Peptides against a protein of PDB entry 3B8E. Designs and how they scored, part 50

Target 1, 230 residues: chain A of PDB entry 3B8E
Amino acid sequence: PFLIFIIANIPLPLGTVTILCIDLGTDMVPAISLAYEQAESDIMKRQPRNPKTDKLVNEQLISMAYGQIGMIQALGGFFTYFVILAENGFLPIHLLGLRVNWDDRWINDVEDSYGQQWTYEQRKIVEFTCHTPFFVTIVVVQWADLVICKTRRNSVFQQGMKNKILIFGLFEETALAAFLSYCPGMGVALRMYPLKPTWWFCAFPYSLLIFVYDEVRKLIIRRRPGGWVE

## One batch from the design tools (peptide; aimed at target 1 I165 F168 A175 A178)

Design b2_p24_6_s3 (made by RFdiffusion4, then SolubleMPNN; from b2_p24_6, 20 letters changed)
Fold by OpenDDE base, seed 2:
Structure b2_p24_6_s3 (fold): chain B 230 residues (1-230), chain A 24 residues (1-24)
Amino acid sequence: as target 1 above (230 residues)
Amino acid sequence: LEEEAEKRALELLKKALELIELAE
């Protein structure tokens, strides 16, 4: 997220503290749950062929899985960010290069995509309004990612929801998201304004798309073992 | 193993919350 902010010069989608909440707060428990689920489903069921090579392959697979999940989460967050800004008059193309003027408190006439002028205060309200939905979107996408990443090859329906740690992680990240979104003072402390309950559902179509995509991917892997999709 | 993992997850969550509080 921060790299895209620097490269594209768009308004900041997430504050530094909010990023830390995602990286340390929301991702840690899910990461642990996924590590245990993968160990149970894929590693322990495989006969150790070569402990050194199998360890390296597993570490690479875990690293790739987490890297892909992180990218998917970022895409989901940015989707919500662009939707909110578009609803407020800022189309994605118009946001490119806008950061310099956006962050300048002396410029009170920044135009949106429709020629409406925005004061610095109004712009910052919209920016901080994006932080909470972005965070919540990451959590909702994590629900799908956690369910998807339970198995590399099996469908969610085949593996089931046996991992208690995974279920616990889902509740904890949701509780954290609710706390950060609705607790008084979070707007000042974390620059996360309270979220309308309707925005929780903004990520659901995206999560469903990821779920369908992964089920199709897994189906292809089952039909064509050793394919490039692995 | 699951109970130990839950305990570790809770400890990590507590540490993360402490780090967030320190970053504020």
Scores: peptide ipSAE 0.015, ipTM 0.292, DockQ to the pose 0.092
OpenDDE base, seeds 1, 3, 4, 5: peptide ipSAE 0.008, 0.007, 0.009, 0.008; ipTM 0.302, 0.315, 0.293, 0.338; seed 1 fails the geometry check

Design b2_p24_6_s4 (made by RFdiffusion4, then SolubleMPNN; from b2_p24_6, 20 letters changed)
Fold by OpenDDE base, seed 1:
Structure b2_p24_6_s4 (fold): chain B 230 residues (1-230), chain A 24 residues (1-24)
Amino acid sequence: as target 1 above (230 residues)
Amino acid sequence: EVEEAEKRALELLKKAEELIRKAE
């Protein structure tokens, strides 16, 4: 998100604090939970055909898969960002190059896509209004990520939700998101303004997309063991 | 000034949310 922010010169979709909350708050416990996840029996039993080359290839394939998931996650966040800004009169195309004027406290007449003028304060409100939903979107998408990371090959339906630590991680992540979104003072303290409950659902399509993506991937792996998707 | 603006912003948002909630 920060790279897109720089490249597109759009208003900041995700603040530093929210990034830190993702990296250190929401991701940490789930990541730890995954470390305690029982290894897939099939992974443990699978012998590489060529230990020297196949390991590297598999690591690359895994990294690519995670990269793809990360891209979908980012897209989900940006979707939420653009929806919120659009609802406030800023269409996506209008946001391009707007950052300079957006961040200038002395410009109080920044026009939206409909010619409405926005003061610095008003547009910062809108910006910070985006931070929370973006964060929440990431969290919701991460639900799918965490669940799918339980297994490399087996369907989530086959693996189930056996890891209590993972369940706790999901709960903690969700609770943190709720806390940051609805606790009074978080807007001032963390520049994360209150979120309408409906925005929690904005990420669900992307969460589902990741889930479907991974299930399809795993299905292919199961049908074609040792294929390029593994 | 930024902190004050943020505070005002939060208050306005809360008020807006309340109004929306009442309108629903």
Scores: peptide ipSAE 0.014, ipTM 0.389, DockQ to the pose 0.032
OpenDDE base, seeds 2, 3, 4, 5: peptide ipSAE 0.007, 0.000, 0.011, 0.000; ipTM 0.272, 0.247, 0.254, 0.201; seed 5 fails the geometry check

Design b2_p24_7 (made by RFdiffusion4)
Pose (drawn by RFdiffusion4):
Structure b2_p24_7 (pose): chain A 230 residues (1-230), chain P 24 residues (1-24)
Amino acid sequence: as target 1 above (230 residues)
Amino acid sequence: VSVVVIVVSVVLFVATVVVIVVAS
């Protein structure tokens, strides 16, 4: 959101105060719950891990996330940001440009008249809007995320999805999001109510992408002992 | 602890649904 905000100088898809809602807020309980996760095999049947090699935070870890599911999770939220505008004057292939504030009215685009008080608005279909969706969009995929980061070898099936806390940590997250996006007023610090009708589900298309993917590979992993590139 | 978490999660969900309904 901040990166592409510079390359193509478009409107800030995600705010900073808006980022401190995934860390010390929403993703919190989910990951904690990840811990209550149980065995995935008879571990008391394998030499001790050599602390010279198999690190905790491996770098394959980074690949399988920081450059793989952080992306298809990236596109999903970097999509909702569009159609959060299209239904207000979004430039499907336009917009790519600054948006002053002292401008106050004077300019708009794609057949419109945006600015002052609609400048609080020319930055409101984004502020109290686009951001907040690019938020729910996050959590949206954090589901398929939280349900894939529950094994590195077994399918959600071969390992029942019964991590009581996590299952009941999901609502415990999703709810925070809405009870936060429809907060009777805590929209001053955060943003405003994203139209329950669609503004949510829009990110859900991608979550199904995440899931099946890591879900597949794991088979490639199992169907192949010392699985090749994967 | 598991029960508490389940209650808390249901309560939060219900509270969210209510808030959405009120906002609609």

Design b2_p24_7_s1 (made by RFdiffusion4, then SolubleMPNN; from b2_p24_7, 21 letters changed)
Fold by OpenDDE base, seed 1:
Structure b2_p24_7_s1 (fold): chain B 230 residues (1-230), chain A 24 residues (1-24)
Amino acid sequence: as target 1 above (230 residues)
Amino acid sequence: MVEEAEKRALELKKKAEELIKKAE
């Protein structure tokens, strides 16, 4: 997602401190949970036919799948970002190339898409207002990601929610998101302003998309074993 | 400071919503 900020030269939707909170707070427990995840029953039962070719194919396919999921996650975050900025008068097209002027503290007359001038302080408040929804969007999308990462071929409905650590990770991420979003002082400490409860639902379509995508992928893998979609 | 920032953010949002309504 950060490559898009560099290429499009748009204002940053997520601060460095928030990124650290994601990496340390939201990603650590899930990563640990995945380490303790029981291997999929079909993977454990299959003897490696050819350890060199099957490993390479699986690694490439896994990397592609995670890359695609990560792309959907990024799109969800960016969608939330663009919606919030649009609600504040900055249409996506207007944001292209705006970062230089946006981040310049000496420019206090940056115009939005409707000709309204924004001071540096006002722009930073809007930017920081985007951080919390972006973070929450990531967390909500990560729920889907964590659940789908539990299985490679089996449906989530077939494998079930057996990993207690994974379930705990989902609650921990949600609790952290709620804490960072609503705890007093987070606006100053982490540049995360409080989020309207309605914004939690903005990520749900993307979570659903990830679930549908993964179930379709798994269905294709089950129907065409050894295909490039694996 | 947080309450002031929240208040400012809400005021900015209201202003933006008003501008959007005027553009529509």
Scores: peptide ipSAE 0.013, ipTM 0.290, DockQ to the pose 0.025
OpenDDE base, seeds 2, 3, 4, 5: peptide ipSAE 0.000, 0.000, 0.005, 0.000; ipTM 0.190, 0.176, 0.232, 0.193

Design b2_p24_7_s2 (made by RFdiffusion4, then SolubleMPNN; from b2_p24_7, 21 letters changed)
Fold by OpenDDE base, seed 4:
Structure b2_p24_7_s2 (fold): chain B 230 residues (1-230), chain A 24 residues (1-24)
Amino acid sequence: as target 1 above (230 residues)
Amino acid sequence: LEEEARKRALELKELAEKLIEEAE
């Protein structure tokens, strides 16, 4: 998100504090889940024939999977961002290069895509209105990621502990999202204005896309057991 | 769609102005 902000020179889609909350709050649960999964897998591992290569391959596969999922998450967040700004009169094309004027406090006549002038304060309200939905979009997409992580392992017995960790992770992320979105003072402290319930649904298509993507990926892996992906 | 977007943009602008007035 921040890289695209720099490259495209668009208004900041996600606040720094919100990014930190994502990195520290939402990404930790998947990481813990993975660590527990690895620990459980290591307990069940018969002597790996090649412990170094098999671990490295698995780490690379996990890294690639999470990298791809992370890109889809970012796309989901940006989609929500662009939808909100478009609803406020700023089409995506118009946002390109707008950052300099957007962030300038002395420019009170920034035009939207329809020729409406926006004051600095008005622009910042719109910007901050994007932060919460962006965050929530990431959380909702991460729900799909957690579900995907659960479905990667075919063993019914491993589903039990994973289910508890998954449920806990979902609860933690949801609670964090609710706290940041609806707690009084968060708008001032974190520049996250309250989220309309409708914005929660904007993320669902992306969650579905991630789910479909992972199922397709799993299907490909199952059909090509000797492929580069093992 | 453009007309609806323009209408929504106007409504949001008015809301923003009200919020600014209330903050002040």
Scores: peptide ipSAE 0.040, ipTM 0.662, DockQ to the pose 0.022
OpenDDE base, seeds 1, 2, 3, 5: peptide ipSAE 0.026, 0.028, 0.029, 0.025; ipTM 0.580, 0.554, 0.635, 0.539

Design b2_p24_7_s3 (made by RFdiffusion4, then SolubleMPNN; from b2_p24_7, 21 letters changed)
Fold by OpenDDE base, seed 2:
Structure b2_p24_7_s3 (fold): chain B 230 residues (1-230), chain A 24 residues (1-24)
Amino acid sequence: as target 1 above (230 residues)
Amino acid sequence: EVEEAEKRALELLEKAEKLIKEAE
């Protein structure tokens, strides 16, 4: 998110502290949950044919899969960000290169896509309004990530939801998202303003996309063992 | 009322920016 902010010169979609909360807080419990789930998955039960080469290949493939999922998560967050800004008059194309003027407190006449002028305070309010939905979107997409990471080859429907730690992780992430979104003082501490409950649903299409992506991936793996999609 | 709200928002933003700088 921060790299895209620098490259595109758009308003910052997430604060640095919020990013750290995602990386260190939100991802920690999921990682633990996944570590326990891996023991039940086909990943740990599969005997390597060649311990050296197969381990390296599997690690690379897992890393690539997580990298792809991470990109989809980021896209989901940015989609929510752009939707909110568009609803407030800032179309995505108009945001390109706007950062310099956006962050300048002495410029109080930044125009939106419709020619409306925005004060610095108004711009920062809408910016901070975007932080919470972006974060929530990531969390909701992570629900799908947690579920799909249970197995490498089996469908979610085949493996089921037996891991209590995974279920706990889902609730913990949701509780953390609710806490950060609605707890008093988070607007000042994390630049995360409260959001309407309706914005939680903005992430669901992306969660569904992750599920579809993973089910298709797993289907391909089952049909073509040893393919590049593993 | 809008101007007062904007003033309060500015004060909160300045405070927040200060806190962030101190936390870095």
Scores: peptide ipSAE 0.015, ipTM 0.344, DockQ to the pose 0.020
OpenDDE base, seeds 1, 3, 4, 5: peptide ipSAE 0.014, 0.000, 0.013, 0.006; ipTM 0.366, 0.200, 0.351, 0.249

Design b2_p24_7_s4 (made by RFdiffusion4, then SolubleMPNN; from b2_p24_7, 21 letters changed)
Fold by OpenDDE base, seed 1:
Structure b2_p24_7_s4 (fold): chain B 230 residues (1-230), chain A 24 residues (1-24)
Amino acid sequence: as target 1 above (230 residues)
Amino acid sequence: LVEEAEKRALELLKKALELIKKAE
C-alpha cells in the first residue's frame, strides 16, 4: 500500500495506526497459524540433507508466499479505497498526483472529478473514511489468503479446515476489525471512523475471485506438473 | 522465523514512518 502511495502520489489510503494494527494485530496470529500448518510437500518435512541448498529453497518459497499474500491484500485494499473515493467524486485517474494538493491545509478548493470543491477538513474526513474499510478489506481478503495457503497443490476441499490455530486467527482478526470499526473513540484516537456494515461485503467478490483463481491454478498444476503456473 | 520476520518488518515500518514524519 505504501509503495503505491509514493509511486502514484495519491492520498494516503492507509493510516499509520492502521498499518500498526495490521502488523501487530491481524498478521501475527495468521502468520503463526501458517507456521503450524502441515506442509503438503515432503520438502519442508524432511530434515535438510544439504542445509545450504535446502534452506535457501525454503527461504525463497516462504519469501515468495508472503510476498504474494501481501500483494493480494494490497490489491484488495486499494480496490476498496478507489471505490470509496469514486463514490465521493474522486475517480482513480484524478487521484494520480493529487496528494500534494490534498495534504495542503491551505488549499480549500481542491476539485473532484465533477468540479466540486473540497475543503481540507472534508478531504481528511474522506481520507480517514477509507482507513477503516481498507483495514476490514485486508481482514476479509486474509480469510481467503489463509485458506488458500493451507495447500500448495491440493484443493481446500480436500485438505479441510483442521488447523485450530488458523481458525482462531480468523476469529481474532475479525474481532479486532469489529473492535476498531465500532468501538467509541476510534475515530479520534486512531482516525478510524465507524464502518457501515455494507462495506464488509465490498471485499467478498474479490476474495471469492482469488479463491476461485487459486483453486483453478491448483487444478492446472495437478493436471500439468512442471508448468510455468507453479 | 516468522516472529523474526515480523520484527524486522516492524523495524522497517518504524524507519519508514520516521522518514515520512521528517518529510512533512
Scores: peptide ipSAE 0.013, ipTM 0.290, DockQ to the pose 0.030
OpenDDE base, seeds 2, 3, 4, 5: peptide ipSAE 0.006, 0.005, 0.012, 0.007; ipTM 0.249, 0.251, 0.265, 0.295

Design b2_p24_8 (made by RFdiffusion4)
Pose (drawn by RFdiffusion4):
Structure b2_p24_8 (pose): chain A 230 residues (1-230), chain P 24 residues (1-24)
Amino acid sequence: as target 1 above (230 residues)
Amino acid sequence: VHFIIFFIFLVLFIISVIFVFYFF
């Protein structure tokens, strides 16, 4: 959101105060719950891990996330930001440009008249909007995320999805999002109500991508002992 | 509608918390 905000100088898809809603806020309970997760095999049947090699935060870890599911989760939220506008004057292939505030009216695009009070608006189909969706889009995929980061070798099936806390940590997250996106007013610090009709589901298309993917490879992992590149 | 949605999500949150403490 901040990166592409510079390369193609488009409107800020995600705010900073908006980022402190994934960490010390929404993803919180989910990850804590990840811990209550149980065994995945008879571990008391393997030499002790050699602290010289198999680190905790491996770098394959980074690959399988920071550059793989952080992306297809990236596109999903970097999509909803578009169709959050298209239904307001989004430039499908346009827009790529600054948007002053002291401008107050004077300019708009794609057949419109945006500015002053609609500048609080020219930055409201984004502020109290686009951001907040690019938010719920996050959580949206954090589901398939939270359900894939529940094993590194077994399918959600071969390991029943019964992490009581986590299952009942999901609503415990999703709810925070909405109870926060429709907060009777805590929209001052955060953003405004994203149209329940669609503004939510739009990110859900991608979550299904995440899931099946890591779900597949795990088979490639199992169907292949010392699985190749994966 | 906005308030209904707000309260549905609050109920769902409370139910989840109850189930967490129950299964804990």

Design b2_p24_8_s1 (made by RFdiffusion4, then SolubleMPNN; from b2_p24_8, 21 letters changed)
Fold by OpenDDE base, seed 4:
Structure b2_p24_8_s1 (fold): chain B 230 residues (1-230), chain A 24 residues (1-24)
Amino acid sequence: as target 1 above (230 residues)
Amino acid sequence: EREKIREEALKLLKEARELIEKAL
């Protein structure tokens, strides 16, 4: 998010403090929970890894987890951001290069895509209105990520959700998101304005996309062991 | 009294945020 903010010179989609909340609050407990995930039913049936040929962490797994899924997460967040700004009169094309004027306190006549003038205060309200939905979108997409990371080959339906620690991590993450979104004072403390409940659903298509993508990937791996998708 | 406490709390939160933002 911050890189795109710099490159595209768009209004800040996600605050730095909110990013810290993601890194420390949202990611930590789920990551720990994954360490205690039950082994797949077939893991112990496999021959020991060849330390000369088999990397401890497959580069393909890294690419899938951090590359593709991370990109889908970012796209989900930005989608939510652009939708909110568009609903407030700022079309995506108009946001390009707008940051300089957007962040200037002395410019009170920044025009939206429809010629409406926005004061600095009004712009900051809209900006801070984007922070919370962006954050929540990331959390909702991370639900899917955490669920799919349980298994390498087996579908979620085959492995099941037996890890209580993972389930707890999902609840903790959700509770944190709800707290940050709705607790009084978060607008002042974190520049996160309260979120309309409807915005939680903006992330669901992306979560579903990740889930479907991973299930298809796993299906391919099951049908073609040793393929390039593994 | 509750309003004063709220205002003070909001002020403290603002100051804390600014400190965090400066530290980051």
Scores: peptide ipSAE 0.026, ipTM 0.625, DockQ to the pose 0.033
OpenDDE base, seeds 1, 2, 3, 5: peptide ipSAE 0.023, 0.024, 0.024, 0.000; ipTM 0.591, 0.603, 0.600, 0.228

Design b2_p24_8_s2 (made by RFdiffusion4, then SolubleMPNN; from b2_p24_8, 23 letters changed)
Fold by OpenDDE base, seed 2:
Structure b2_p24_8_s2 (fold): chain B 230 residues (1-230), chain A 24 residues (1-24)
Amino acid sequence: as target 1 above (230 residues)
Amino acid sequence: EKKEVYEEALKKLKLARELREKAL
């Protein structure tokens, strides 16, 4: 999120402290759950022909999985960010390069895509309105990512939801998201304003798309072992 | 004062939505 903020020169989609809460707090239990499930599914099915090479391959697969999940989550968050800003008068194309004027407290006439002028205080209200939905979107996308990343090759329907740690992690993340979104004082502490329940569903189409994509990917891998899609 | 700024922001948000709906 922070890299895209710098590169695209857009308004900050999520506070740095909130990003740290996601990376260090929210993702911890799910990451542990995924590590246990991958160890159970991939290591037990393939007798290690070469323990050193197979360990390295598994470590690379795990690292790639975490990197990919993080990118998918960020994309989901940015999707929600752009939807909210578009609904509030700022189309994605208009946001490119807008950061300099957006963050300048002395400019009180920043125009949206429809010619409305926004004061600094009004712009910051809109910006902070994006923080909570961005965070919630990451959690909702992470639900799908955790479910699909249980195995590299097996369908979720084949593996099932037997991992109690995963289920616990999903509930813990949801509880944390609800706490950060609705607890008094979070608007001041984390710049996370209270979220309408309808925004929880904003990421669902994206989560469904990723779920379908990953199931198709896994199906291709099963039909063509050793293909470039791995 | 903060409440007035917030209410004005909400009015702008509502207007932005209406303008978007007309532009689509």
Scores: peptide ipSAE 0.202, ipTM 0.797, DockQ to the pose 0.019
OpenDDE base, seeds 1, 3, 4, 5: peptide ipSAE 0.044, 0.023, 0.025, 0.192; ipTM 0.587, 0.551, 0.588, 0.793; seed 1 fails the geometry check

Design b2_p24_8_s3 (made by RFdiffusion4, then SolubleMPNN; from b2_p24_8, 22 letters changed)
Fold by OpenDDE base, seed 5:
Structure b2_p24_8_s3 (fold): chain B 230 residues (1-230), chain A 24 residues (1-24)
Amino acid sequence: as target 1 above (230 residues)
Amino acid sequence: EREEIYEEARKLLEKARELREKAL
């Protein structure tokens, strides 16, 4: 998200606090939960592979798959960002190159896509209004990510949700998202203004996309053991 | 003071949105 912010010169879609909350609240607990996950039945039953050739390849393939998931997460966040700004009069095309004027507190007449002028304070409220739903979008997408990361080959329907720590992680990140979204004072303190509950549902298509992507990937792995998708 | 500024800014934002909706 920060790279797109720099390249496109758009208003900041994700604040420092939001990034910190992702790192500590949505990434850390899931990572720990995966460490305590029961071994995948496929991993436990398969014969050992050649450790010199297969280990490095597997690490690269895992990294690529999770990299693709991360890209889908980012797309979901940016979609939410652009929708909110568009609802407030800033179409995506108009946001390109707008950052310099957007962040200047002495410019109080920044025009939106419809010719309406926005004060610095108004612009910052809209910007901070984007932070919360961006974060929530990431959290909702992370639900799918956590679930799919339990297994390499087996479907989620085969492995199930047995890890209590993973379930705790899902509740923790959701509780954090709810706290940051709806606790009084978060707008002033953390630059995360409350969002409408509808924004929680806006991320569901992306969660579903990740889930479908991973199930298809795993299906390919099951049909072609030792293939490049594993 | 900061909270008051944000509250005022929110009111102005809502007014601006209403004006935009009327203009569209």
Scores: peptide ipSAE 0.024, ipTM 0.437, DockQ to the pose 0.018
OpenDDE base, seeds 1, 2, 3, 4: peptide ipSAE 0.018, 0.000, 0.000, 0.017; ipTM 0.464, 0.184, 0.155, 0.388; seed 1 fails the geometry check

Design b2_p24_8_s4 (made by RFdiffusion4, then SolubleMPNN; from b2_p24_8, 21 letters changed)
Fold by OpenDDE base, seed 1:
Structure b2_p24_8_s4 (fold): chain B 230 residues (1-230), chain A 24 residues (1-24)
Amino acid sequence: as target 1 above (230 residues)
Amino acid sequence: EVEEIRQEALELLELARKLREEAL
């Protein structure tokens, strides 16, 4: 999120405090839960031909997979961000390069895509209104990510949700998201304004898409071992 | 409902500004 903010010079979609809440609050319990996830039987039963090289290859492949998942989470958050701003009159193309004027408190006539002028305060309200949905979107996408990370080749339907710690992690991060979204004073403390309940569902199609994509990927891997999709 | 959220957000921003000014 922060890299796109710098490169595209768009209004900040996620504040520093919200980033810290993701890293320390939301991601911690899920990450611990993944450490206790039951390993896929096929991964653990393969005796490494060379313990040093095969371990390094597996670590690299795992690192790449987690890196890709993190990028997918960010894309989901940005999708929600752009939808909210578009509904408020700021089309994605108009947001490019707008940050300088957006963050200038002395400019009170920033125009949206429809020629409506926005004061600094109004712009900051819209910006901070994006923080909560972005955070919630990350949590909802993490549900799918945690589920798909249980196995590399097997379907979620085959492996099942046997890890109680993972299930607890999903509930904990959801409870944290609800707390940060609706607890009084979070707008002042964290710049996370209350979220309309309908926005919780904004990430669901995206989460479902990721889930379906991963299931299809795993199906292809099972049918064509060693293919380019692996 | 969106307008109500905006009004609440505005009030919170004003409160945050006041608190920052008092803290400085």
Scores: peptide ipSAE 0.012, ipTM 0.330, DockQ to the pose 0.026
OpenDDE base, seeds 2, 3, 4, 5: peptide ipSAE 0.000, 0.000, 0.012, 0.000; ipTM 0.216, 0.228, 0.273, 0.233

## One batch from the design tools (peptide; aimed at target 1 E172 A178 Y182)

Design b2_p25_1 (made by RFdiffusion4)
Pose (drawn by RFdiffusion4):
Structure b2_p25_1 (pose): chain A 230 residues (1-230), chain P 25 residues (1-25)
Amino acid sequence: as target 1 above (230 residues)
Amino acid sequence: VVPVVLFVVSVVLVVATVVLVVVSL
């Protein structure tokens, strides 16, 4: 959100105060719950881990996330940001450009008249909007995320999806999102109510992508002992 | 106990969200 905000100088898809809603807020309970996760095999049947090699935060870890599911999770939120506007004057292939505030009216685009009070608006189909969606889009995928980060070898089947806390940590999250996106007014600090009709589901298309992917590979992993590149 | 508590809290939050959504409509 901040990165592409510079390369193509488009409107800020995600705010800073908006980011402190994934960390110390929403993803919180989910990850804590990840811990209550149980065994995945008979571990008391394997030499002790050599602290000189198999680190905790391996770098393959980074690959399998910081550059793989952080992306297909990236596109999903970096999509909803678009169709959050298209239904208001989004530039499908346009927009790529600054948007002053002291401007107050004077300019708009794609057949419109945006500015003053609609400048609180020219930055409201984004502020109290686009951001908040690019938010629920996050959580949206954090589901398939939270359900894939529940094993590194077994399918959600071969390991029943029964992490009581986590399952009942999901609602525990999703709810925070909506009870926060429709907060009777805590929209001052955060944003405004994103149209329940669609503004949510739009990110859900991608979550299904995440899931099946890591779900597949794991097979490639199992169907192949010392699986190749994966 | 913890799962029950979290379940209750999550149901409450869901209900509260539904209410807010309805009120917003």

